# Peptides against a protein of PDB entry 1IK9: the designs that were tried, part 198

Target 1, 211 residues: chain A of PDB entry 1IK9
Amino acid sequence: MERKISRIHLVSEPSITHFLQVSWEKTLESGFVITLTDGHSAWTGTVSESEISQEADDMAMEKGKYVGELRKALLSGAGPADVYTFNFSKESCYFFFEKNLKDVSFRLGSFNLEKVENPAEVIRELICYCLDTIAENQAKNEHLQKENERLLRDWNDVQGRFEKCVSAKEALETDLYKRFILVLNEKKTKIRSLHNKLLNAAQEREKDIKQ
Target 2, 207 residues: chain A of PDB entry 1IK9 as posed
Amino acid sequence: MERKISRIHLVSEPSITHFLQVSWEKTLESGFVITLTDGHSAWTGTVSESEISQEADDMAMEKGKYVGELRKALLSADVYTFNFSKESAYFFFEKNLKDVSFRLGSFNLEKVENPAEVIRELIAYALDTIAENQAKNEHLQKENERLLRDWNDVQGRFEKAVSAKEALETDLYKRFILVLNEKKTKIRSLHNKLLNAAQEREKDIKQ
Target 3, 195 residues: chain B of PDB entry 1IK9 as posed
Amino acid sequence: MERKISRIHLVSEPSITHFLQVSWEKTLESGFVITLTDGHSAWTGTVSESEISQEADDMAMEKGKYVGELRKALLSVYTFNFSKESAYFFFEKNLKDVSFRLGSFNLEKVENPAEVIRELIAYALDTIAENQAKNEHLQKENERLLRDWNDVQGRFEKAVSAKEALETDLYKRFILVLNEKKTKIRSLHNKLLNA

## One batch from the design tools (peptide; made by RFdiffusion4, then SolubleMPNN)

Design b2_p23_7_s1 (from b2_p23_7, 12 letters changed)
Fold by OpenDDE base, seed 1:
Structure b2_p23_7_s1 (fold): chain B 211 residues (1-211), chain C 211 residues (1-211), chain A 23 residues (1-23)
Amino acid sequence: as target 1 above (211 residues)
Amino acid sequence: as target 1 above (211 residues)
Amino acid sequence: DLDEKLKNSTPSTLGTKAPYVPL
């Protein structure tokens, strides 16, 4: 079961923060349970897949688009200020919400809720869910932090190996050229020596022909 | 102001999850506000630095050690099962907690609380704090996740550069040796040619002398 | 000429692109 809790302000009670809990299985489209609380009283209702389909049809809206708007309204709370307006009558237990656009406001949905007999149990369960979500998110944060520290170490290790490889490549090239120049100079000296011996032998032969 | 909320079970009401909120400035030793709620009623008390010091003295415990135990009891909730026992009388508003060791249990502290007139406001504020903490932890998780993905990309980039550097070093060595062998073989061929010219010149000179 | 290549083969300074150390 997935769950989202959001803060909302009711038009009738704008000074009192209300909490809107929505719980569903897999997708919001398959139906959901809605719970409203003011921290003292609670109201709940179940919305079926058929009711969601009917509301989409009544609005002449494609079901996936309607569910997308329903998700934005009910799961985000008061998103960017004033996009969604929430209304609830404690007397009739009628909950409805509106989408406010620049030049038009329209009702996006409505639900009949029922007053919960034991609101304290619902409130305790809601606080428990919040505390569990905090603990899970903290454990995930600690895991991600340790993983960041690991990845940073691994990056520094590879970076240090790369810099050593660059330096070793430059050193290798320099050393190989030095060794090669040494051996080439020896061969050049041997060629010069043999050329001088050939010149001397030619000069001696010219002397032997001249007697 | 720092705050911690924990779930506790009272000895008198073991089936009802209670919430223990502790709020303090800088350190728990400087005093704190304690709030207990069952999701319907709330009770609050303020504990001063002098009361903490007196409780430490009455226990014949070093103040830093006492504050350390106080922190474990009040900020961790029911830690490893049965280490701390919480007691509260709704009639007397007397809250006390015990530390349970294998062979001994002792009272770690006690507070007189006062029943809050508007518990719904305290409960709403507690839920708001939980939702804010969830939002902050989620934003931190998203930041850490993006940073992990960045670090992993940066690691892969350096690793790929390192592997290319290793391959380039091996290729450089192989190419330099091939070029060196080519030039050395040319110089060796020139040396052999000059040696043969010297041998021929010596043989011609020996013919000219016999002639 | 290989002799000219051997004279002019300055070690290729593989430009140390200093990795951008993120601040």
Scores: peptide ipSAE 0.005, ipTM 0.824, DockQ to the pose 0.005
Fold by OpenDDE base, seed 4:
Structure b2_p23_7_s1 (fold): chain B 211 residues (1-211), chain C 211 residues (1-211), chain A 23 residues (1-23)
Amino acid sequence: as target 1 above (211 residues)
Amino acid sequence: as target 1 above (211 residues)
Amino acid sequence: DLDEKLKNSTPSTLGTKAPYVPL
């Protein structure tokens, strides 16, 4: 089961933060349970896949697009610009919400809720879920932080090995050239010595012919 | 202001999860506000630095050690092995908690609370704080996840550069040896040619002397 | 040793022009 809790403001009670819990299995399209609370009273309703399909049809909206709008409204509250408006009658237990566009608002959905006899249990369960979610997210943060520190160490280690490899390549090139020049100069000296011996041998032969 | 909410079970109501909020400025030692709720009623009390000091003195405990025990009890609930036991009288509004050791329990602290007239506001504020903490921790998780993915890319990039540097070093060594062998073989060939000319010149001179 | 590898280098009989190594 997946769950999301959002803060909403009801049009009838704009000064009182309400909490909207939506719970579902796998996908919101398969249906969901909606729970509303003001921190004293609670109301719950179940929305079936058939009701979601009917609301999409009544709106002449493609079901996937409709579920996409439901997700934005019900899982994120009003959204970042009060794009969704929530209404609830405590007398009729009728909950409805509207999408606000620039020049028009339209009803996005409506649900009949039932007043919970023991709202304190629903509120305690909601707070428990929040505290569990905080603990899970804190454990994930600590894990990700340790992993970041590991990855940064591993990066520094391979960077240091790379710099040593670059320096070792330049040192190797320089060493090979130095050694090669020594061997080449030895061979050049031997060539010069052999040429001088040939010149001397030619001069000696020219002396022997001149008696 | 810092705040922590924990789940606790009261000895008088072990089946009902209660929530213990502690709020403080900078350090728990400077005093704190304690709030207890069952999801229907709420109770609040302020604990001063002087009361914390007096409780430490009454226990014959060093203040820093006492505050360390308060932190474990009040910010973590019962702890991982029911090390702390919580008691509350709804009639007297008297809250006290005990530390359980193997063979003895002792009172760690006690506070007079006051019943809140509007518990729904306290409960709403508590849920708001939980939802804000969830949002902050989610944003931190997303940031740390993106940073992990960045660090992993940067590691792969420098690792790939390091492997290319190793291969380039081996290729450079091989190329330099090949080039040097060619030049040295040319010089060795010239040395052999000059030696053969010297041998021929010596043989010709020996013929001229026999002649 | 580089000097031993260079000493033991088989004379290439192939007339490949040695690259000009500036001295």
Scores: peptide ipSAE 0.006, ipTM 0.824, DockQ to the pose 0.003; fails the geometry check
Fold by OpenDDE base, seed 3:
Structure b2_p23_7_s1 (fold): chain B 211 residues (1-211), chain C 211 residues (1-211), chain A 23 residues (1-23)
Amino acid sequence: as target 1 above (211 residues)
Amino acid sequence: as target 1 above (211 residues)
Amino acid sequence: DLDEKLKNSTPSTLGTKAPYVPL
């Protein structure tokens, strides 16, 4: 079961924060349970897949688009621009919400709720769910933080090995060239010495033939 | 202001989850506000630094150790082994809690609370704080997740550069040695050829003198 | 010996000498 709790303001009671809980199985499209509370009273209703389909048809809206609007309204509250307005009659237990566009406002959905006899139990369960969600999110934060610290250490270790490898490559190239030049120049000097000995021997032989 | 909400069970009402909120400035030792609710009624009290000091003295406990026990009891609830038990009289508004050890139970602290006239406002504020905490923790989780994905990419990039550097170092060493050996062996061959020419010239000169 | 001088004149890294043609 998935669940979302949102803060909403009722048009009839704009100074009193209400809490809208929506719970569903797999997808919001398959139906959901809606719970409204003001921290003293609670109201609940079940919305079936057939009711969602009927409201989409009554609105002449494609079902997936309609469910997409329900998700924005019911799982996000009013949103960042009061795009959704919520209305509730405590007398009739009739809940409805509107989408406000620049030039048009329209009723997006409406549900009959039932007043809960023991609102304190519903409120306690709602607070319990919030506390469980906080604990789960904190545990996930601690895990991600430890993983971040691990990845940062591993990055620093590889970076330090890479820099040492670059420096070692340059040092190796420089050392090999220095050694090569020394040995090559020694062999070049030996070649020059042997060539001079051959020239001297040829000049001496030409003197010995001329007597 | 720091705040913690915990689930507790009262010994008088073990089937009803209560919520204990503690709020403080900087440190719990400087005093705190305690709020208790059952989701219908609420009770609040302020505990001063002087009251905390007096309770530590009355217990013959070092203040830092006493505050350490208060922190474990009030900010963690019962804990994982019912080490702390909570008691509250709705008639007297007297709240007290005990620490249970294997062979000894003792009263750790006691506070007079006041019944809140508008418990719904306190409950709404408590739920608001839970929802804000959830939103903050979710934003932190998303940030840490993005940072983890960044660090993993950066690690893979450096690792791939390091492996290429290792392979390039080995290839460079091998190529430089091959080139060095070729040039060195050419110079060695030239030295041998010049030495043989000198030996032949010496042998011809010795024949010309005998002739 | 000239060949020994040529052998000893071959640079080495990590104690390994480069292969040489004897003189």
Scores: peptide ipSAE 0.011, ipTM 0.823, DockQ to the pose 0.004; fails the geometry check
Fold by OpenDDE base, seed 2:
Structure b2_p23_7_s1 (fold): chain B 211 residues (1-211), chain C 211 residues (1-211), chain A 23 residues (1-23)
Amino acid sequence: as target 1 above (211 residues)
Amino acid sequence: as target 1 above (211 residues)
Amino acid sequence: DLDEKLKNSTPSTLGTKAPYVPL
């Protein structure tokens, strides 16, 4: 089961933060459980896949688009844009929400809720879920932090090895050229020595021909 | 202000999860506010630095060690080790907790709490704090995840450049040696050619002298 | 060209015996 808790403000009670819990299996489209609380009372309702399909049809909206709007309304909380207005009657237990567009508001969905007999249990379970989610997220944060520190060390190590490899390549090229120039100079000296001996021999032969 | 919420079980109500909130400024040693709730009722108390000092003295415990034990009892929740037992009387509003050692239990601390008139407000604020903490932790998780993905890409890039640098160093050495051998062989061939010319000139001169 | 750099390499006056490069 997946769960999302969000803060909402009811039009009837704008000074009182309410909490909207939505619980579902696999996808919101397959149906969900909605729970509303003010920290004293709680209300719950189950919304079936058939009700979601019927509301999409009543709105003349494609089901995937409708579920996408339900997801934004119910799972994001009251985002900063007040795009969604929430209404609840404690007397009728009727919950509905509207999408506010620039020039028009329309009812996006409506649910009949039932008052929970033991709201304290629902509230305790909701707090437990929040604390579990905090603990899981903290454990994930600590893991990701340790991995980040590891990856940074590994990056610095490879970077330092790469820089040493670049420097070692340049040093190797320079050293090989220096060594080669020495050997080449020895061979050039030997060529010059042999050439001078050949010139001297030719000059001596020209002297011997000239008596 | 720093805050920690933990689950506890009261000896008097072991089937009902209670929530212990501790709030403090800078350090727990400077005093704290304790809030207890069962999701229906709430109780609060303020513990001063003087009370903490007095309890440490009454226990004949060094203050820093005592605060260290308070921190473990009140901020870790009921850890899996049941090392701490929590007691609360709803009648007297007296809260106390014991540290259970292998062969002895001792009272670690005690507080007088007051029943909150509006427990729903305290519960709503507690849920709000949990939801804010979840959102902050999620944002941190997403940031660390993106950083880890970045560092992994950067590591792979440097690693691939390093491997190419190693291969390029080996290839450079091999190529330089091949080129050097070619030039050296040309010089060796020129030396041999000059040496043969010198031998021929010497043989011709020896013929001219015999002639 | 490496060959031109090698041809045009000024005779270094470093009279040190070239290390034997094994062929």
Scores: peptide ipSAE 0.005, ipTM 0.824, DockQ to the pose 0.004

Design b2_p23_7_s2 (from b2_p23_7, 12 letters changed)
Fold by OpenDDE base, seed 1:
Structure b2_p23_7_s2 (fold): chain B 211 residues (1-211), chain C 211 residues (1-211), chain A 23 residues (1-23)
Amino acid sequence: as target 1 above (211 residues)
Amino acid sequence: as target 1 above (211 residues)
Amino acid sequence: DVDEKLMNSTPSTLGTKSPYVPL
């Protein structure tokens, strides 16, 4: 079972925050339970998959698109731009909501609710769910924070190893060339010495031929 | 202002979850507002810094230790081991709580509360605070998750660069030695050729002297 | 030529090749 609680304001009671709880199994399309409360009274209704399908057909809307609009309305409340307007009569227990566009408003759905006999139990359960959700989110945040701190340490460690590897590669190249130049210069000196010995031997032979 | 809401069970009503809200400025020691609700009625009291100090003195407890126990009791509810027991009379509006140890229980504090005239407003504000806290924790969670994914990418990138640097260091050493051996072998060949020319020149000179 | 470069290489003329440039 999934659940979402949102704040809404009713057109009839714009100064009183209401809470809209929607609960469903797997998907909102398969039907849902809707609960409305003002913190004193509560009202509940069950909406079936067939009612959702019928409302989509009556609107001439594709079912997936209609369920997408239901999800935005019922699980997000008014939203950041008051795109959805909520209406409820406490006398008739009739709940309906509208989507407001720039040039037109249209009814997106309507439900008959029933007044809950023990609203305090529903309100307590709603507060319990909020407190559990806070605790779960806090535990997840603490876990993610510890994991961020771990990943940052691991990144700093491998970055420091990488910088040391770069420096060690440059030092290796420099050291190998220094050693090679020493050995090469020794061989060049030996070649020059042997050439000078050949020149001297040739000059001595030319003297010996000239007597 | 800081706030904490916890679930508690009252000894008189063990089947009914109550909610204990505590609100304070900066520190619990400076005083706090306590609100109790059962989801239908609410009761509020204000506890001053002087009352906290007096209760610590009456218990012969160091004030910081007493405030530490108040914090555990009032901000955590019963806790994981039912260490704190809560009592409330709806008739007298008298709230008290006890710390249960293995061999002894003792009263940790007591407060006179007042019944709130409009409990629905207090309950709505409490639910609003819970929903705001959920939204804040969710936003923090999404931020930490994105940061974890960033740090993991950055770690993989620097790890891959480090491995390439290690391999490039080993390849550099191998390549430099191969090139050095080629040049050294050329110089060794030139030295051998010059020695052979010196030997031949000496043999020719020895023939010219015998001749 | 690799040999000419090695013959004339001084440690100071070994430019610090970026560790990312393949040899």
Scores: peptide ipSAE 0.000, ipTM 0.825, DockQ to the pose 0.005
Fold by OpenDDE base, seed 3:
Order: structure tokens, then sequence, then C-alpha cells
Structure b2_p23_7_s2 (fold): chain B 211 residues (1-211), chain C 211 residues (1-211), chain A 23 residues (1-23)
């Protein structure tokens, strides 16, 4: 079961933060359980896939679009800039919410809730879920931090090897050229010496023929 | 102000999860506010640095060690394997907790609390803090995940440059040696040719003298 | 002419066909 808790403000009680819990299996489209609390009382209701389909039809809205609006309203609360307005009657247990657009507001959905006999148990379970979610998120943070530190070490190791490889390549090229020039110059000097000996031998032979 | 919320079980109400909130400035040693709730009622008390010092003295315990035990008890709850036992009287508002060792249990601390007149406000604030903590931890997780993905890309880029540098170094060395051997062999061939011309010139001169 | 070209030749300007001649 997936769950989301959001803060909402009721139009009738704008100074009192309420908490809206939505719980569902796989997708919000298959139905959900809604729970509302003010930290003293709690109210719950089950919304079926058939009720979601009927509400989409009554709104003349495509079901996937309607579920997309439900997801924005119920899982994010009012959102940034009060795009959704929440209303609840404690007397009738009737919950409804509106989408506020620039030029029009309309009822997006409505649900009958039931007052919970033991609200303290629902509130305790809600706090337990928050604490479990905190613990899970902290464990994920610690894991990701350790992985970041590992990746940074591995990056620094490869970077240091790369810089050493660049320097070693340049040093190797320079050393090989220096060694080659030395050996080549020795061979050039030997060629010049042998040419001079041949020229001298030819000049001596021309003198011996001239007698 | 730092805050920690923990789940605890009271010896008098072992089936009912209670929530222990501890709030402090900088260090637990400088004093703290303790809040207890069962999701219906709430109780609060302020514990001063002087009370912490007095309780450490009464226990004949070094203050830093005592604060270390308070931190384990109050910020982690019972911990793994019920090392700490919590007791609360709703009638007297007296809260106390014990440390359970293998061969001895002893009272680690005790505090007088006051019943909160509006427990719903305290419970709402506690839930708000949990939801804020969840949002902050989720934002940290998303940041760390993006950093992990960046570090992994940067590692793969440097690794690919390193492998190319290694291959380029080996290819350069091989190419330079091949070119050097070709030039050296040409110079060796020219040296041999010039030596043979010198030997022939010497043999012809010896024939001309005998002739 | 030919000897001067051979004396001024660098590794990059010599042809790939020079045989290995052991000294």
Amino acid sequence: as target 1 above (211 residues)
Amino acid sequence: as target 1 above (211 residues)
Amino acid sequence: DVDEKLMNSTPSTLGTKSPYVPL
C-alpha cells in the first residue's frame, strides 16, 4: 500500500492545520482510503474505482485527466498558490475540494467520511508512518552519501593516473627523440669520416699516375 | 533549535505507542524541552542545565557520561533490545526512565511534566515537524542522487580519456621505434657501402704498385 | 646531392622499405 500525508487548510477553519492522508494500492485510479485529522478528531472514507469513474463522468472529464487532478489536489495539498481549496463539514462529515482557476472555480471532488471512534489510534499510526518514512529517508541519505564519497575517491584516483599517463607519454617521446638523435649523429659522423678517407685515397692515386 | 521525536512504550501502557519529543539549543547538556503524547493528550516539561548537572551528581556520574546516557535514552527511545524503560504517571505528571543492564536496572532520570491544555495544537505541530523533516530529507536525497549521477559521468569521462592515453602512449612508442630502426638501418647500409669502396680502392692501389 | 639528402633526412622523411641490416 502506498500512502501520502499532506497539510491542508479548511475554508471553515483556516487557522487550524489539518492533515490529509491518502492510501492506495498500485494506482490512485483503483480507489483509495482518505483520512482527515485536526490532531484531536479523525474522519475516514473509502473511495472506490467506480466512484472515481462516476465523478469523472459527472464532470465530463477523461478518467486519466481526472485522476491526474485528484493526484495534484490530494497528494500535494493546496499546492503552491492555493490552486485547491478544501472544505469539510464536521456535522455532515462531507468533504469536498475545489480547483481555483483564474476565471473559474469548480468542485473537483466530494466524499462522505465517517468520524473515527478512536482518533488517537489513527493519529498515533499517522505519526508512526511519518517516523518510519524519516528513518527510511535518512538511511537512503547515508547510503547515497557513502556512494558519493566512493565515486569521488574513484574519480580522484583515475584523474591522478590520467595526469601521470599524460606526463609519462610526453617524457617518453622526449627521451626517445634525444636517444635517437645521439645515435643518428654518431652514424652521420662515421659516414662523413669514411667519405673523407675515400676522397684522400682518390687524390693519392691521381698523384701516383702523374711520374 | 534541534529536535528529535522517538517512539516509546510506557510500562503502564505497553500496547499504546507514545511519542517523546526532545528539543534543545546547540547541545542537550545546556537543557531541553521534553514533550510526551499518546495522540490524544500531551505533557511538556523544561529540563535545565542545572537539573541535568544535579541528576548527574545524584547518580555519582560524570556529566558528559550522564548526558551521553540521556542522549541514548531520550533521542533513540527504548533502542534495540529494550535497554531503556519508560514510566509515566498521568495523575502526578511524573516521568521517569530506567536503564536495564544484565544484572541491574537503575533510574537514569526523572522529570515533572505539565499537562497541555490544547494537546491538538502540540500534536499538529509535531506532525508538521515530521512532514517538514520528510520534505527536507527528500530534497537531500534528490540532491545526492543528482550528484552521484554527475560523479559517475565524470568518472566515465576520465576513465575513457585515461584508456585512450594508455593506448596512445603504446602506439607512439611502437611508431617511434619503427621509424628509428628504418633510419638507423639506412645509415648502417651507407657505412658498409663506404667501407667496401675503401677496401676496393686499397686493393687497386696495391695492384698498381706491383704493376 | 643524394648524400646531402641522406645526411639531412629525419625519421619521418625516410621510406618504409629499408631492410634490417645487422651490424
Scores: peptide ipSAE 0.012, ipTM 0.823, DockQ to the pose 0.003; fails the geometry check
Fold by OpenDDE base, seed 5:
Structure b2_p23_7_s2 (fold): chain B 211 residues (1-211), chain C 211 residues (1-211), chain A 23 residues (1-23)
Amino acid sequence: as target 1 above (211 residues)
Amino acid sequence: as target 1 above (211 residues)
Amino acid sequence: DVDEKLMNSTPSTLGTKSPYVPL
């Protein structure tokens, strides 16, 4: 089961932070359990897939789009723009929420809740879930941090090998050219020596013909 | 102010998860506020630096060691070995905890708490802190994940440059050797040609002298 | 003679220790 808790403010009690818990299996579309608490009292309601479908039809909204709006309202709380307004009557146990747009507000959904007889159990379970989620996220943070440190070491090792390879390529080129110039200069010297011997031999033959 | 919440079980109510909150400024040694809740009632107490010092002296324990044991008991909850046992009387508001070792259990500390008149506010504030901590840890996880993905890309880029550098070094060596062999073979051919011309000139001179 | 070694050495026998890039 997936679960999300968000802070909301009720229009009737704007100074009291309420907590909205939504629990579902696989997808919100298949139905969910809604739980509201003020830290003293709790109220719960089960919303079926048929109720979600009926609310979408009553709104003349495509079901997937409606579920997308439900997800925003119920799982994010009063997002950064107060786009969703929450209303609850403790007397009627009727919960409803509106989407506020610039020129129009409309009811997005409504649920009948039931007052929980033992709210302390619901509150304890909610706090337990928060503490478990904190522990899981901390363990994930420590894992990701250790992986970052590993990746940074691996990067530095490859970078150091790359720099050594660049330097080794330049050194190889320089060494090969130096060795090649030495050998070429020896061959050029031998060619010059042989040319001088040929010139001398030709001059001696011209002297022998001239007696 | 730093804050930690942990789950504990009271010896008197082993089936009911309690939540122990500790709040402190800078160090636990400077004093702290302890808050206990069962999700319905809450109890609070302020522990001063002088009370911490007195409890350390009464235990004949060095203050830094005592604060180290307080930190383990009060900030981790009933760790994986049930090394700490928590006791609370709702009638006397007396909270105490024991350290359980193999052969000896001893009282590690005791505090007088006061029942909070509005426990719902304390519970709401506790849930708010848990939700804020979840959001902060999620944002940190997303940041670390993006950094891991960056470091992995940077590693792949340097690895690809390194492999290209290795291949380029081997190709350079092979190309330079091929070019050098070509030029050396030309010079060797020229040296052989000049030697043959010298041999022919010497043979012609020997014919001219015999003639 | 450096000449004879350069003449008779195949590219493979000039023991330039290619830095072993461990794969």
Scores: peptide ipSAE 0.000, ipTM 0.824, DockQ to the pose 0.004; fails the geometry check
Fold by OpenDDE base, seed 4:
Structure b2_p23_7_s2 (fold): chain B 211 residues (1-211), chain C 211 residues (1-211), chain A 23 residues (1-23)
Amino acid sequence: as target 1 above (211 residues)
Amino acid sequence: as target 1 above (211 residues)
Amino acid sequence: DVDEKLMNSTPSTLGTKSPYVPL
């Protein structure tokens, strides 16, 4: 089961932060449980797949698009731009929310909730879930930090090997040229020596013909 | 101000998860505010540096060691091994906790709390802090994940450059040897040609002397 | 030894002009 808790402000009680919990299995489209609390009272309701489909049809909205708007409203709270407005009657237990566009607001959904007899249990469970989520996220942060430090070491090691390989390539080229020049100069010296011997032999033969 | 929330179980109410909030400035040793809630009622108390010092003296414990035990008890909850036991009287508002050792339990600290008149506000603020901590930890997780993906790309790039440098070093060595062999073979051919001319010149001179 | 490998290289009979190695 997936769960999201968000802060909302009710139009009727704008000074009191409320908490909206939504719980679902696999997808929000298959239905969800909505729980509202003010930290003293709690209200819950179950929304079925059929109700989600009916609300989409009543709005003349494609179901996937409607569920996409439900996800933004119910899982993000008001959002940073008050794009969604939440209303709740404690008397009727009627919860509804509106999407605010520039020139118009429209009802995005409405649900009948039931007042919870033991709100303290719902609040404790909600706080437990928050504390579990904090612990899980902290463990993930510590793991990612250790992986980050590992990857940085591995990068430095390969970088240092790469720089050594570049320097070794330049050193190899320089060494091979030095060795080649030595061998080439030896061959050039031998050619010059043989040429001088050939010139001397020609001069000696010209002397022997001249007696 | 630093804050930690933990789950605890009271000896008097072991079936009801309680939440212990501790808030402090810079260090726990300078004093702290303790808040207890069951999700319906809340109790708060302020513990001064002088009270912490007095409790350390009464226990004949060095202050830094005592604060180290307070940190384990109050910021971790019971811990995984029930090393700390928490007691609270709702009538007297007296909170005390014990450290359980193998053969003995001893009181680690005790505080007088006050019942909060508006527990819903304390509970809402506690849930707000949990949700803020979740959001901050999620943002840190997303940042660390992106950094890890960056470092992995950077590692792959340097690794690929290193492999290309190794292959380029081997190719350079092979190319230089091929070029050097060609030039050396040309010089060896010229040496052999000059040596043959010298042998022929010597044979011709030996014929001219016999003639 | 690199010098022995260079010295013992078999004469390639292929009359390809030696690349001009600057001296």
Scores: peptide ipSAE 0.005, ipTM 0.823, DockQ to the pose 0.004; fails the geometry check

